# Designs tried in a protein design run: peptides against a protein of PDB entry 2YKT. Part 155

Target 1, 231 residues: chain A of PDB entry 2YKT
Amino acid sequence: SRSEEMHRLTENVYKTIMEQFNPSLRNFIAMGKNYEKALAGVTYAAKGYFDALVKMGELASESQGSKELGDVLFQMAEVHRQIQNQLEEMLKSFHNELLTQLEQKVELDSRYLSAALKKYQTEQRSKGDALDKCQAELKKLRKKSQGSKNPQKYSDKELQYIDAISNKQGELENYVSDGYKTALTEERRRFCFLVEKQCAVAKNSAAYHSKGKELLAQKLPLWQQACADPS

## One batch from the design tools (peptide; made by RFdiffusion4, then SolubleMPNN)

Design b2_p19_6_s1 (from b2_p19_6, 11 letters changed)
Fold by OpenDDE base, seed 3:
Structure b2_p19_6_s1 (fold): chain B 231 residues (1-231), chain A 19 residues (1-19)
Amino acid sequence: as target 1 above (231 residues)
Amino acid sequence: SEEEAERERLEFLKQVELE
């Protein structure tokens, strides 16, 4: 029946969230933590490299013929420092605004969805059983009426059962329909939350890349001419 | 020159701090 099919679809939505979405989200969070760790590693390694560059700049500044190149090397290191500051801000946001929040949500969600599905199933079954009971009683009544010398005696009661069945059928269909809409809304909310958090990460990432691009584009021509134009 | 290089450095630092 239409209601039975819609019921199956509703259950499938909840099962998909619990068995596919949430495990995948946990994996996404784990991969995010790995990515964060790798970026922290890059940050540390880069610091060592540019600290060594500063040392080369110090030596140039102490030289008799390469003093101006010391300033160039210091500028290169300073640009890195500014880019690094922006990266650190991005990483903090990545951790606090995406990973932590997703982790908190996914841990609470399993219990919530299990309870929600169970509640839906219980109520759906209750309404279905009530409908089945009325249908069975009507069938019994009709059988009794057909065997009776006075079928008219049961006519009012038959009409009452028909009305009750119609009402219960409508209630069941509406309940299942609303249940399906609710389930789809629950699914959409979870995807939307992920998208919104990822948008925040994307904005911070864009700021990081823009800062690097701007600083390097500004200074690179100066650095490129430094050896040919001593002063 | 050393003086020109210093001016360029200071201008750069000022700009970076403002960004």
Scores: peptide ipSAE 0.000, ipTM 0.193, DockQ to the pose 0.008; fails the geometry check
Fold by OpenDDE base, seed 5:
Structure b2_p19_6_s1 (fold): chain B 231 residues (1-231), chain A 19 residues (1-19)
Amino acid sequence: as target 1 above (231 residues)
Amino acid sequence: SEEEAERERLEFLKQVELE
């Protein structure tokens, strides 16, 4: 029946969230933590590299013929420092605004969804059982009427059961339909939250890339000419 | 089937604003 199919669809939405979405979200969070750790590792390694570059700049500054190249090397290291600061800000936002918040929600969600599904199932079954009971009573009444010498005696009662069945059927269909809408809303809310948090990360990432591009674009032409045009 | 269920879901989403 239509109500049975809608009921199955409703249950499948809850199952999809609990069995597919939430596990996938946990994996997403784990991959995010791995990515954060890798970037921290890159940051540390880069610091060592550019510290060594500064040392080369110091040597150039001490030379008689390459002093201006020392300034170039220092500028390269300073630009890297500024880019790194922007990366650290992005990583803080990534951790605090995305990973932490998603982790908190996913841990609480299993119990919430289980309770919501159980509540829906209990009420759906209650309404279904009430409908089945009325249908069974009508069937019994019709059997009695067919065996009676006075079928008209049962006509009013038959009409009452027919009306009750119609009302209960409509109530069940409406309840299941509303349940399906509610379930889909729950699913959409979770995706929307993920999208919104990822947008914040994307904004901060864009700022990081923009800052790096700006700083390098300003200085790179100067650095490229340093050897050709000694001052 | 799973495919039928997904089609029903998509059709519903096209017709109803959830959030």
Scores: peptide ipSAE 0.007, ipTM 0.336, DockQ to the pose 0.032
Fold by OpenDDE base, seed 4:
Structure b2_p19_6_s1 (fold): chain B 231 residues (1-231), chain A 19 residues (1-19)
Amino acid sequence: as target 1 above (231 residues)
Amino acid sequence: SEEEAERERLEFLKQVELE
């Protein structure tokens, strides 16, 4: 029946979230943590490299013939520092606004979804059983009427059962339909949450890339001519 | 009458075996 098919679809949505989405999300979080760790490693290594570059700049500044190149080296290190600060902000957002929040939600979601599915199943079954009972009673009544010398005696009661069955069928269909919409909404909101959090990270990432491009584009021509300029 | 209409409805439902 239509209601049975829609019921199966509803259950499948919940199962897909619990058995496919949530495990995949846990994996996504794990991969994100690995990515964060690698980027943190890059940040640390870069700091050491550019600190060493500053030392080279200090030596140039102390020389008689390369003093102006000291300023260039300092500028290179400073631009990197500013870019790296922006990267650190992006990483903080990545951790706090994406990974942590997703982790918190996915851990509690299993219990919530199980309870929601169970509630739906219980109520769906209750309505189905009530409908089945009414149908069974109508069938019994019809058998009695067919065996009776006065079938008209049962006509009013038969009408009542028919109306009750129609109403219960409608209620069941509506309940299952609403259940399906609810399940789809539950699925959609989880994807939307992921997209929204990823967008927040993307904005910070864009700021990092923009700052880097801007600073390097501004300074690179100056640095490139530094050795050609007379001292 | 309304009663006749309900009887006709009942007869129709019996014919199509709607439950």
Scores: peptide ipSAE 0.000, ipTM 0.149, DockQ to the pose 0.012
Fold by OpenDDE base, seed 1:
Structure b2_p19_6_s1 (fold): chain B 231 residues (1-231), chain A 19 residues (1-19)
Amino acid sequence: as target 1 above (231 residues)
Amino acid sequence: SEEEAERERLEFLKQVELE
């Protein structure tokens, strides 16, 4: 029946979230933490490289013939420092606005969804059982009427059961339909939350890339001319 | 809203745990 099919679909939505989405989200969070750690490692390694560049700038500044090139090398290292500061800000946002919030939600979700599914199943079964009972009583009444010398005696009760069955059928169908809509809304909300948090990460990442591009575009022409135009 | 949904989720969970 239509109601039975919708019931199966509703249960499948909850099961998909619990058995597929949530485990995949936990893996996504774990991969995000690994990515964060790697980027932090890049920042640390880059610091060592540009600290060594500063040392080369110090040597140039101490020379008689290359003093102005020392300032160029210092500027290169300083621009890198500013870019790395922007990266650190992006990483803080990545951790606090995406990973932490997703982790907090996924830990609570298993118990919530299990309880929600159980509540739906219990109520659906209760309504289904009530409908089945009314249908069974009508069948018994009809058998009794067929064996009776006065079938008209049971006509009013038959009409009452028919009306009750119709009402209970409608109630069950509406409940299952609403349950399906609720389940789909729960699923969509989780995906939307992920998309929204990833958008925030993308905005912060764009700021990092824009800052780097701006600083390098401003200084690179000056650095390229340093050897050709000694001061 | 997401905040409203989270509140409803927590309230539902508490209710079920108390029953």
Scores: peptide ipSAE 0.020, ipTM 0.442, DockQ to the pose 0.799

Design b2_p19_6_s2 (from b2_p19_6, 9 letters changed)
Fold by OpenDDE base, seed 3:
Parts: structure tokens; sequence; C-alpha cells
Structure b2_p19_6_s2 (fold): chain B 231 residues (1-231), chain A 19 residues (1-19)
């Protein structure tokens, strides 16, 4: 029936969220943590590299013929430090605003969906059973009427069951239809939440990249000139 | 808002887990 098909569709939406979306989101969080760890590793490795660059700058500053190049090397390291600070801020936001929030919500959402599905199934079954009961009673009444010497005695009761069946069928169809819309809304809400959190990540990433671009664009011409201008 | 919706979801969950 139409109601049965729509019921199957509704259950399939919940099933897809619970069995596909939620596990995939957990994996997404895990991959996010892995990415964060890798970026922290890059940060640490970069610090070692630019600390070594500072050492080269110190040697240049101590030299007789390359003192001005020492300042250039120090500036290169300082720009790196400033870029690194932006990266650290981005990582902090990535952890606190995305990963932590997703991790806290994914399990709660799973529990909620389980409860919501159970409630829907219980009420759908209740309405279905009530409809089936009325249909069964009508069938019994018709059988009794056919065997009776006075079938007209049952005519009013037959009409009452027909009306009840029609009403219960309509209620079931409406309930299942609303259930399907609700399930789709729950699915959409979860994707929207992910999109909004990724927008925050994108904003933070843009700030990091912008700061790096600005600092390097400002200083690079100066650094490129340093060797052309001997002291 | 998502915050308001989340509150409603939590309230619903608390009611259904008590039954």
Amino acid sequence: as target 1 above (231 residues)
Amino acid sequence: SFEEEEKERLEFLEEEEKE
C-alpha cells in the first residue's frame, strides 16, 4: 500500500543516518584528529628548521662582510614565527569549535535518533493495528449480516465501521507522511550542522593564509635585494 | 537556531528514555 511504502522509506532514512551518516561522521572526526596531529608535527619540524636559520643569521651578524644578511635571516625567521602563530590559532579553533563539538554531539544524536525511530515505529504500528482491527470487525459483521434473516439490522453498524476505516486510513497516511518529512529534516539538519562547522574552518583557514601572504609579500622584495647590495 | 533545536532534541530524549 501507499502507507506501507512510505513507512519503508521513513525507516530507510533513519537507517541511513544511523548506519551510514553517524559512523562516517565518527570517522570524519578521527581523520580530523589525525590531520590536527600532522599539522602539529609540521609546526614542530618547522620550528627546528627556522631555529637553525636563526643560528645562520647569528653567524652572519658576527662576520666581517655579511652583517646585513644577518638581519635578513632574522626577519625571515620572524615572519615564520608570525605565520606559525596564525596556524596555532587556527588549530586551536579547529580542535575546540569543530572536533570537540562534533565528538560531543555525535553520540547524543545517535541516542536521539534511536528514540525518535522507536517512537515513530510504535505509533505507526498502533495506528496500523487499530485500522486492521476495524477492517476485521467489518468483515465479521458482513459475514454475520449475510447469514441473518434481517440484514438491515446491521446496516448502520456497517456504515460506522466504513467511516472508521476511512478515518483511520487517513490518519495513518498523514502520520507516516509527516514522519517521512521529519526524518528528512533530521538528515538535513545534520548535514547543515557539518556545513556550518566547515564554514568556520574555512574562515579560520582564510585568515591563516591571508596573514602568511601579506607578511611574505611585504618582506620578500627586501630579502631579494639583500645580496645585490654589498656593504 | 541549532542551539534551540538541540535543546528540543535533548528534552525529547530525556522524555523518551524515562518511558
Scores: peptide ipSAE 0.065, ipTM 0.744, DockQ to the pose 0.593
Fold by OpenDDE base, seed 5:
Order: structure tokens, then sequence, then C-alpha cells
Structure b2_p19_6_s2 (fold): chain B 231 residues (1-231), chain A 19 residues (1-19)
């Protein structure tokens, strides 16, 4: 029946969220943690590299003929420090606004979805059983009427059951239809949340890249000319 | 808001877990 098909579709949406989306989201969080760790590793490795660059700048500053190049090397290291500070801020946001919030939400959402599905199934079954009962009673009444010498005695009861069946069928169809819309809304909500959180990450990433580009664009021409200046 | 909706969901869970 139409209601049975729609019921199957509804349950399949819930099943897809529970069996595909939720595990995939947990994996996404895990991959995010790995990515965060790797970026932290980059920051640490970069510090060592630019600390070594500072040492080269110190040597230049101590030289008789390359003193001004020492300042250039120090500026290069300082610009890097500022870029790394922006990266660290981005990572803090990535951790606190994305990963932590997703971890908290995935458990709550899983519990909620289970309860919502259970409620839907219970009510759907209740309405279905009530419909089946009315249909069965109508069938019994019709059999009794066919065997009776006075079929007209049962006409009013037959009409009542027909009306009850029609009403219960309509209620079941509406309930299942609404259930399907609700399930699709639940699925969409979860994807929307992910998109919104990724938008926040993208904004923070853009800020990091913009700051780096700005700092380098400002200083690079100066650094490129440093060796052309007479010592 | 998302926070308001989350509160409603928690309330729903509390009601369903008591049954």
Amino acid sequence: as target 1 above (231 residues)
Amino acid sequence: SFEEEEKERLEFLEEEEKE
C-alpha cells in the first residue's frame, strides 16, 4: 500500500542516518583530530627552521660587511612568527568550535534519533493495528449479514465501520507522510550543521591566509632589494 | 536558534526516557 511504502521510506531515512551518517561523522571528527595534530607538528617544525634563520641573522649582524642583511633575516623570521600565531589561533578555533562541538552533538543526536524513531514506530504500529482491527470487524459483519434472514439489521453498523476505516486510513497516511517529512528534515539538519561548522573553518582559514599574504606582500619587495644595496 | 532547538531535543529525550 501507499502507506506501507512511505513507512519503509521513513525507516530507511532513519537507518541511513544511524548506520551511515553518524559513523561517518565520527570518522570525520577523528580525521579532524589527526589534521589538527599534523598542523601542530608543522608549527613546531617551522619554529626550529626559523630559529635557525635567526641565528643566521645574528651572524650577519656581527659581520662587518653584511650587517643590514641581519635585519632582513630577523624580519623574515618575525613575519613567520606572526603567520604562525595566526595559524595557532585558527587551530584553537578549529578545535573548540568544530571538533569539540561535533563530539558533543553526535552523541546527543544519536540518542534523540533513536527515541524519535521509536516513537514513530510505536504510533505507526498503533494506527495500523487499529485500522486492521476495523477492517477485520467489517469483514465479520459482512459474513454475518450474508447469512442472515434480515441483512438490513446490520446496515447501520456496516456504514459505521466503513466510515471508521476511511478515517483511520486517512490518519495513517497523514501520519506516515508527516513522519517522512520529519525524517528528511532531521537528515537535512545534520548536514546543515556540518556545512555551517565548515563555513566557520573556511572563514578562519581565509583570515590566516589573508594575513600571511599581506605580511609577505609588504616585506618581500624590501627583502628582494637588500642585496642590491651597497654595504 | 540551534541552542533552543537543542534544548527542545533534550527535553524530548528526558520525556521519552521516563516512559
Scores: peptide ipSAE 0.094, ipTM 0.769, DockQ to the pose 0.609
Fold by OpenDDE base, seed 4:
Structure b2_p19_6_s2 (fold): chain B 231 residues (1-231), chain A 19 residues (1-19)
Amino acid sequence: as target 1 above (231 residues)
Amino acid sequence: SFEEEEKERLEFLEEEEKE
């Protein structure tokens, strides 16, 4: 029936969220944590590299013939420090605004979805059973009427059951239809939450990249000229 | 908002888990 098919579709949405979306989201969070850890590792390694660059700048500054190149090397290290600070801010946002919030949300939404599905199934079954009962009673009445010497005696009751069946069928169809819309909304909500959190990360990432580009674009021409200039 | 919905969902869960 139409209601049975719609019910199947509704349950399939819930099933997809539970069996596909939720595990995939948990994996996404795990991959995010791994990515964060790797970036933190890069940050630490980069610090060591640019600290060593500062040391080279100190040596240049102590030299008679390369003193001006010391300033260039210091500037290179300083620009890196500023870029790295922006990266750290981005990582903090990535952790606090994306990973932590997704981790909290996935558990709550999973519990909610389970309860909502159970409620839907209970009510759907209740309405279905009530419809089936009414259909069964009509069938019994028709059998009784066919065996009677006065079938007209049951005509009014037959009409009442037909009307009741029609009403219950309509109610069931509406309930299942609403259930399907609700399920689709739940699925969409979960994706929307992910998209919104990724947008926040993207904004912070854009700021990091823009700052780096700006700083390097400003200084790079000066650094490129440094070796061409006489000491 | 997601925050407002979260509160409603928690309330719903509290009601359904008591049955």
Scores: peptide ipSAE 0.245, ipTM 0.847, DockQ to the pose 0.653
Fold by OpenDDE base, seed 1:
Structure b2_p19_6_s2 (fold): chain B 231 residues (1-231), chain A 19 residues (1-19)
Amino acid sequence: as target 1 above (231 residues)
Amino acid sequence: SFEEEEKERLEFLEEEEKE
């Protein structure tokens, strides 16, 4: 029937969320943590590299003929320090605004969805059973009427069952239809949350890239001329 | 908002877990 097909579709949406979406989201969070760790590793490695560059700048500053190049090397290291600070800020936002919130939400949403599915199934079954019972009673009444010498005495009751079946069928169809819309909304909501949080990450990443671009664009011409200028 | 929905969902869970 139409209601049975729509019921199967509804349950399939819930099943897809529970068996495909939720595990995939947990994996996404795990991959995000790995990515965060790798970026933190880049920050740490960069510190060592630019600390070594500062040491080269110190040697230039102590030299007789290359003192001005010491300042250039210090500026290079300082610009990269500022870029790394911006990366660290981005990573904090990535952790707090994406990963932590996804972890909290996946558990709550999983529990909620399980309860909502159970409620839907219980009510759908209740309405279905009530309809089946009414149909069975009508069938019994018709059999009794066919075996009776006075079938007309059952006519009013037959009409009452027909009306009751029609009403219960309509109620079941509406309930299952609403259930399907609700299930699709739950699925969409989960993807929308992911998209919104990823947009926040993108904004933070844009700030990181912009800061680096601005700092380097400002200083690079000066650094490129440093060796052309006599001491 | 997602925060408002979270509150409603928690309330729903509290009601369903009592049954």
Scores: peptide ipSAE 0.248, ipTM 0.845, DockQ to the pose 0.619

Design b2_p19_6_s3 (from b2_p19_6, 9 letters changed)
Fold by OpenDDE base, seed 2:
Structure b2_p19_6_s3 (fold): chain B 231 residues (1-231), chain A 19 residues (1-19)
Amino acid sequence: as target 1 above (231 residues)
Amino acid sequence: SEEEEMEERKKFLEEVEKE
């Protein structure tokens, strides 16, 4: 029947979220944590590299003929520090705005969806069983009427069952239809949440890239001329 | 809001899990 088909569709939506989306999202979070860790590693490694660059700048500053190059090397290290600070801000956002929130949500969602599906199934079955019961009673009544010497005795009761069946059929169809719409909305909401959180990450990432580009564009011409213009 | 929705869902869970 139409209601049975729609019921199957509804259950399939919940099943897809629970068995495909949520596990995939958990994996996405795990991969995000790995990415975060790697970037934190880059931060630490970069610090060592540019600290060593500062040391080279100190040596230049102590030299008799390369003092101005010391300042250049210090500037290079400082620009890196500023870029790295932007990266750290991006990582903070990545952690707090995406990973943590997704992790909290997916944990709650697993329990929620299971409960929601179970509630839907229970109510759907209850309505279905009630309908089936009325249909069965009508069938029994009709059989009894056919064997009766006075079929007219059962006419009013037959009409009552027909009306009850019609009403219960309508209620079941509406319930399943609403259930399907609800399930699709739940699915869409989850994707939308992911998109929105990823947009926040993208915004912070853009800020990091913009700041880096700006700082380097400002200083690079100066650094490139440092060796050509000895003091 | 998403936070309000999460709170509603927590309440729902509390009701269903008690049954």
Scores: peptide ipSAE 0.119, ipTM 0.773, DockQ to the pose 0.566; fails the geometry check
Fold by OpenDDE base, seed 3:
Structure b2_p19_6_s3 (fold): chain B 231 residues (1-231), chain A 19 residues (1-19)
Amino acid sequence: as target 1 above (231 residues)
Amino acid sequence: SEEEEMEERKKFLEEVEKE
């Protein structure tokens, strides 16, 4: 029936969120944590590299013929420090605004959706059972009327059951229809939340990349001339 | 807000789990 098909669709939406979306989101969070850890590792390794570069700059500054190159090497390390600061800010936001919030939501959501589906199923079944009961009673009444010498005695009661069946059928269809719309809205909301959080990550990432681009573009011409113009 | 929605979901969960 129409209502049965829509009921199946509704249940499938909830099941898809619970069995596909939420586990995938948990994996996404785990992969995000791994990515954060790797970036932190890059940060640490980069610090060691540029600290070593500073040491080379110190040696140049102590030399007789390469003093000006010491300043260049120090500037290279300083630009790295500034870029690194932007990366650290991005990582803080990535952790606090994306990973933590998603983790909190997905934990609550598993329980919520289970409860929501159960409530929907219980109410759907209750309405269905009430409809079935009225249909069964009408069938019994009609059978009794056909066997009676006075069938008109049951006419008013038959009309009452017909009206009740019509009302209950409409109520069931509306309930299932609304349930389906609600389920689709729940699904869409979750994807929208993910998209919005990723937009925030993208903005922070853009700021990091822009800062690096600007700093390097400003200084690189100066550094490239340093060896050609000895003092 | 998302925070308000989470609180609503918690309330709903409490109601359904009591049934």
Scores: peptide ipSAE 0.106, ipTM 0.764, DockQ to the pose 0.577
Fold by OpenDDE base, seed 4:
Structure b2_p19_6_s3 (fold): chain B 231 residues (1-231), chain A 19 residues (1-19)
Amino acid sequence: as target 1 above (231 residues)
Amino acid sequence: SEEEEMEERKKFLEEVEKE
């Protein structure tokens, strides 16, 4: 029946979220944490490298013939510092606006969906059973009427059962249809949340890349000329 | 808001898990 098919579709949506989406999202979060850790490692290693570059700049500044190159080395380290600060802001966003929020939501949503599905199934079955009961009673009444010497005695009750069946059938169809729409909305909401959080991270990442490009493009010609200039 | 939705979902869970 239409109701049965719609019910099957509804359960399949919930099943897909619980068995495919939720595990995949947990894996996505885990991979994100690994990526964050690696980027944090890069940040730490880069700090050590450019701190050492500053030390080389200090030595140049103390020299008699290479003082101006000291300033160049300091500028290189400073530009790196600014780029790295932007990366740290991106990582902060990545952690707080995406990973943490997804991690908090996924467990709650998993429990919620299980409960929502169970509630839907219980109510769907209840409505179905009530419909089946009315259909069975109508069938019994018709059998009794056919065996009776006075079938007109049962005519009013037959009409009542027909009306009840029609109403219950319509109610069941509406309930299952609404259930399907709700399930699809739950699925879409989860994808939309992921997309929105990823967009926020992407915006901050774009800012990091833009700032780095801008700073390096501005300074690199100056640094490239430094050794050609008379000391 | 997402926060309001989470609170509503928590309440729903509390109701269903008590049944």
Scores: peptide ipSAE 0.144, ipTM 0.789, DockQ to the pose 0.512
Fold by OpenDDE base, seed 5:
Structure b2_p19_6_s3 (fold): chain B 231 residues (1-231), chain A 19 residues (1-19)
Amino acid sequence: as target 1 above (231 residues)
Amino acid sequence: SEEEEMEERKKFLEEVEKE
């Protein structure tokens, strides 16, 4: 029936969230933590590289003919430091605004969805059983009426069951339909939350990239001319 | 808000898990 099919669809939405979405989200969080760790590793490695660049700048500053190039090398290292600070801010936001929040939600969500599905199933079954009972009673009444010398005796009772069946059928259909809409809304909400958090990450990343581009664009022409200038 | 929703979800869980 239509209600049975809609019921199956509703259950499938909940199952998809519980069995596909939530595990995938947990994996996404884990991959995010790995990515964060790798970026922290890049930060550490970059520090060593630019510390070595500072050392080269010190040597230039101590030289007789390349003293001004020491300042250039120091500026290069300083720009890197500023870019690195922006990266650290981005990583902090990535951790606190995305990973931590997703981790908190996914744990609560697993329990919630299980309970929500159970509640839906219990109520759906209750309404279905009540409908089936009324249908069965009407069938019994009609059999009695067919064998009776006075069928009119059962007419009022038959009408009552017909009305009850119609009402219960409508109630079941509405409940299942609303259940399906609710399930789809639950699914959409979870994807929307992920999208919104990723938008925050994208904004932070854009800020990081913009700052780096700005700093380098400002200084690079000066650095490129440094060797052409007389000492 | 997301925080308010989380609290509502927790309350729902408490009610259903008692049944």
Scores: peptide ipSAE 0.105, ipTM 0.768, DockQ to the pose 0.576; fails the geometry check

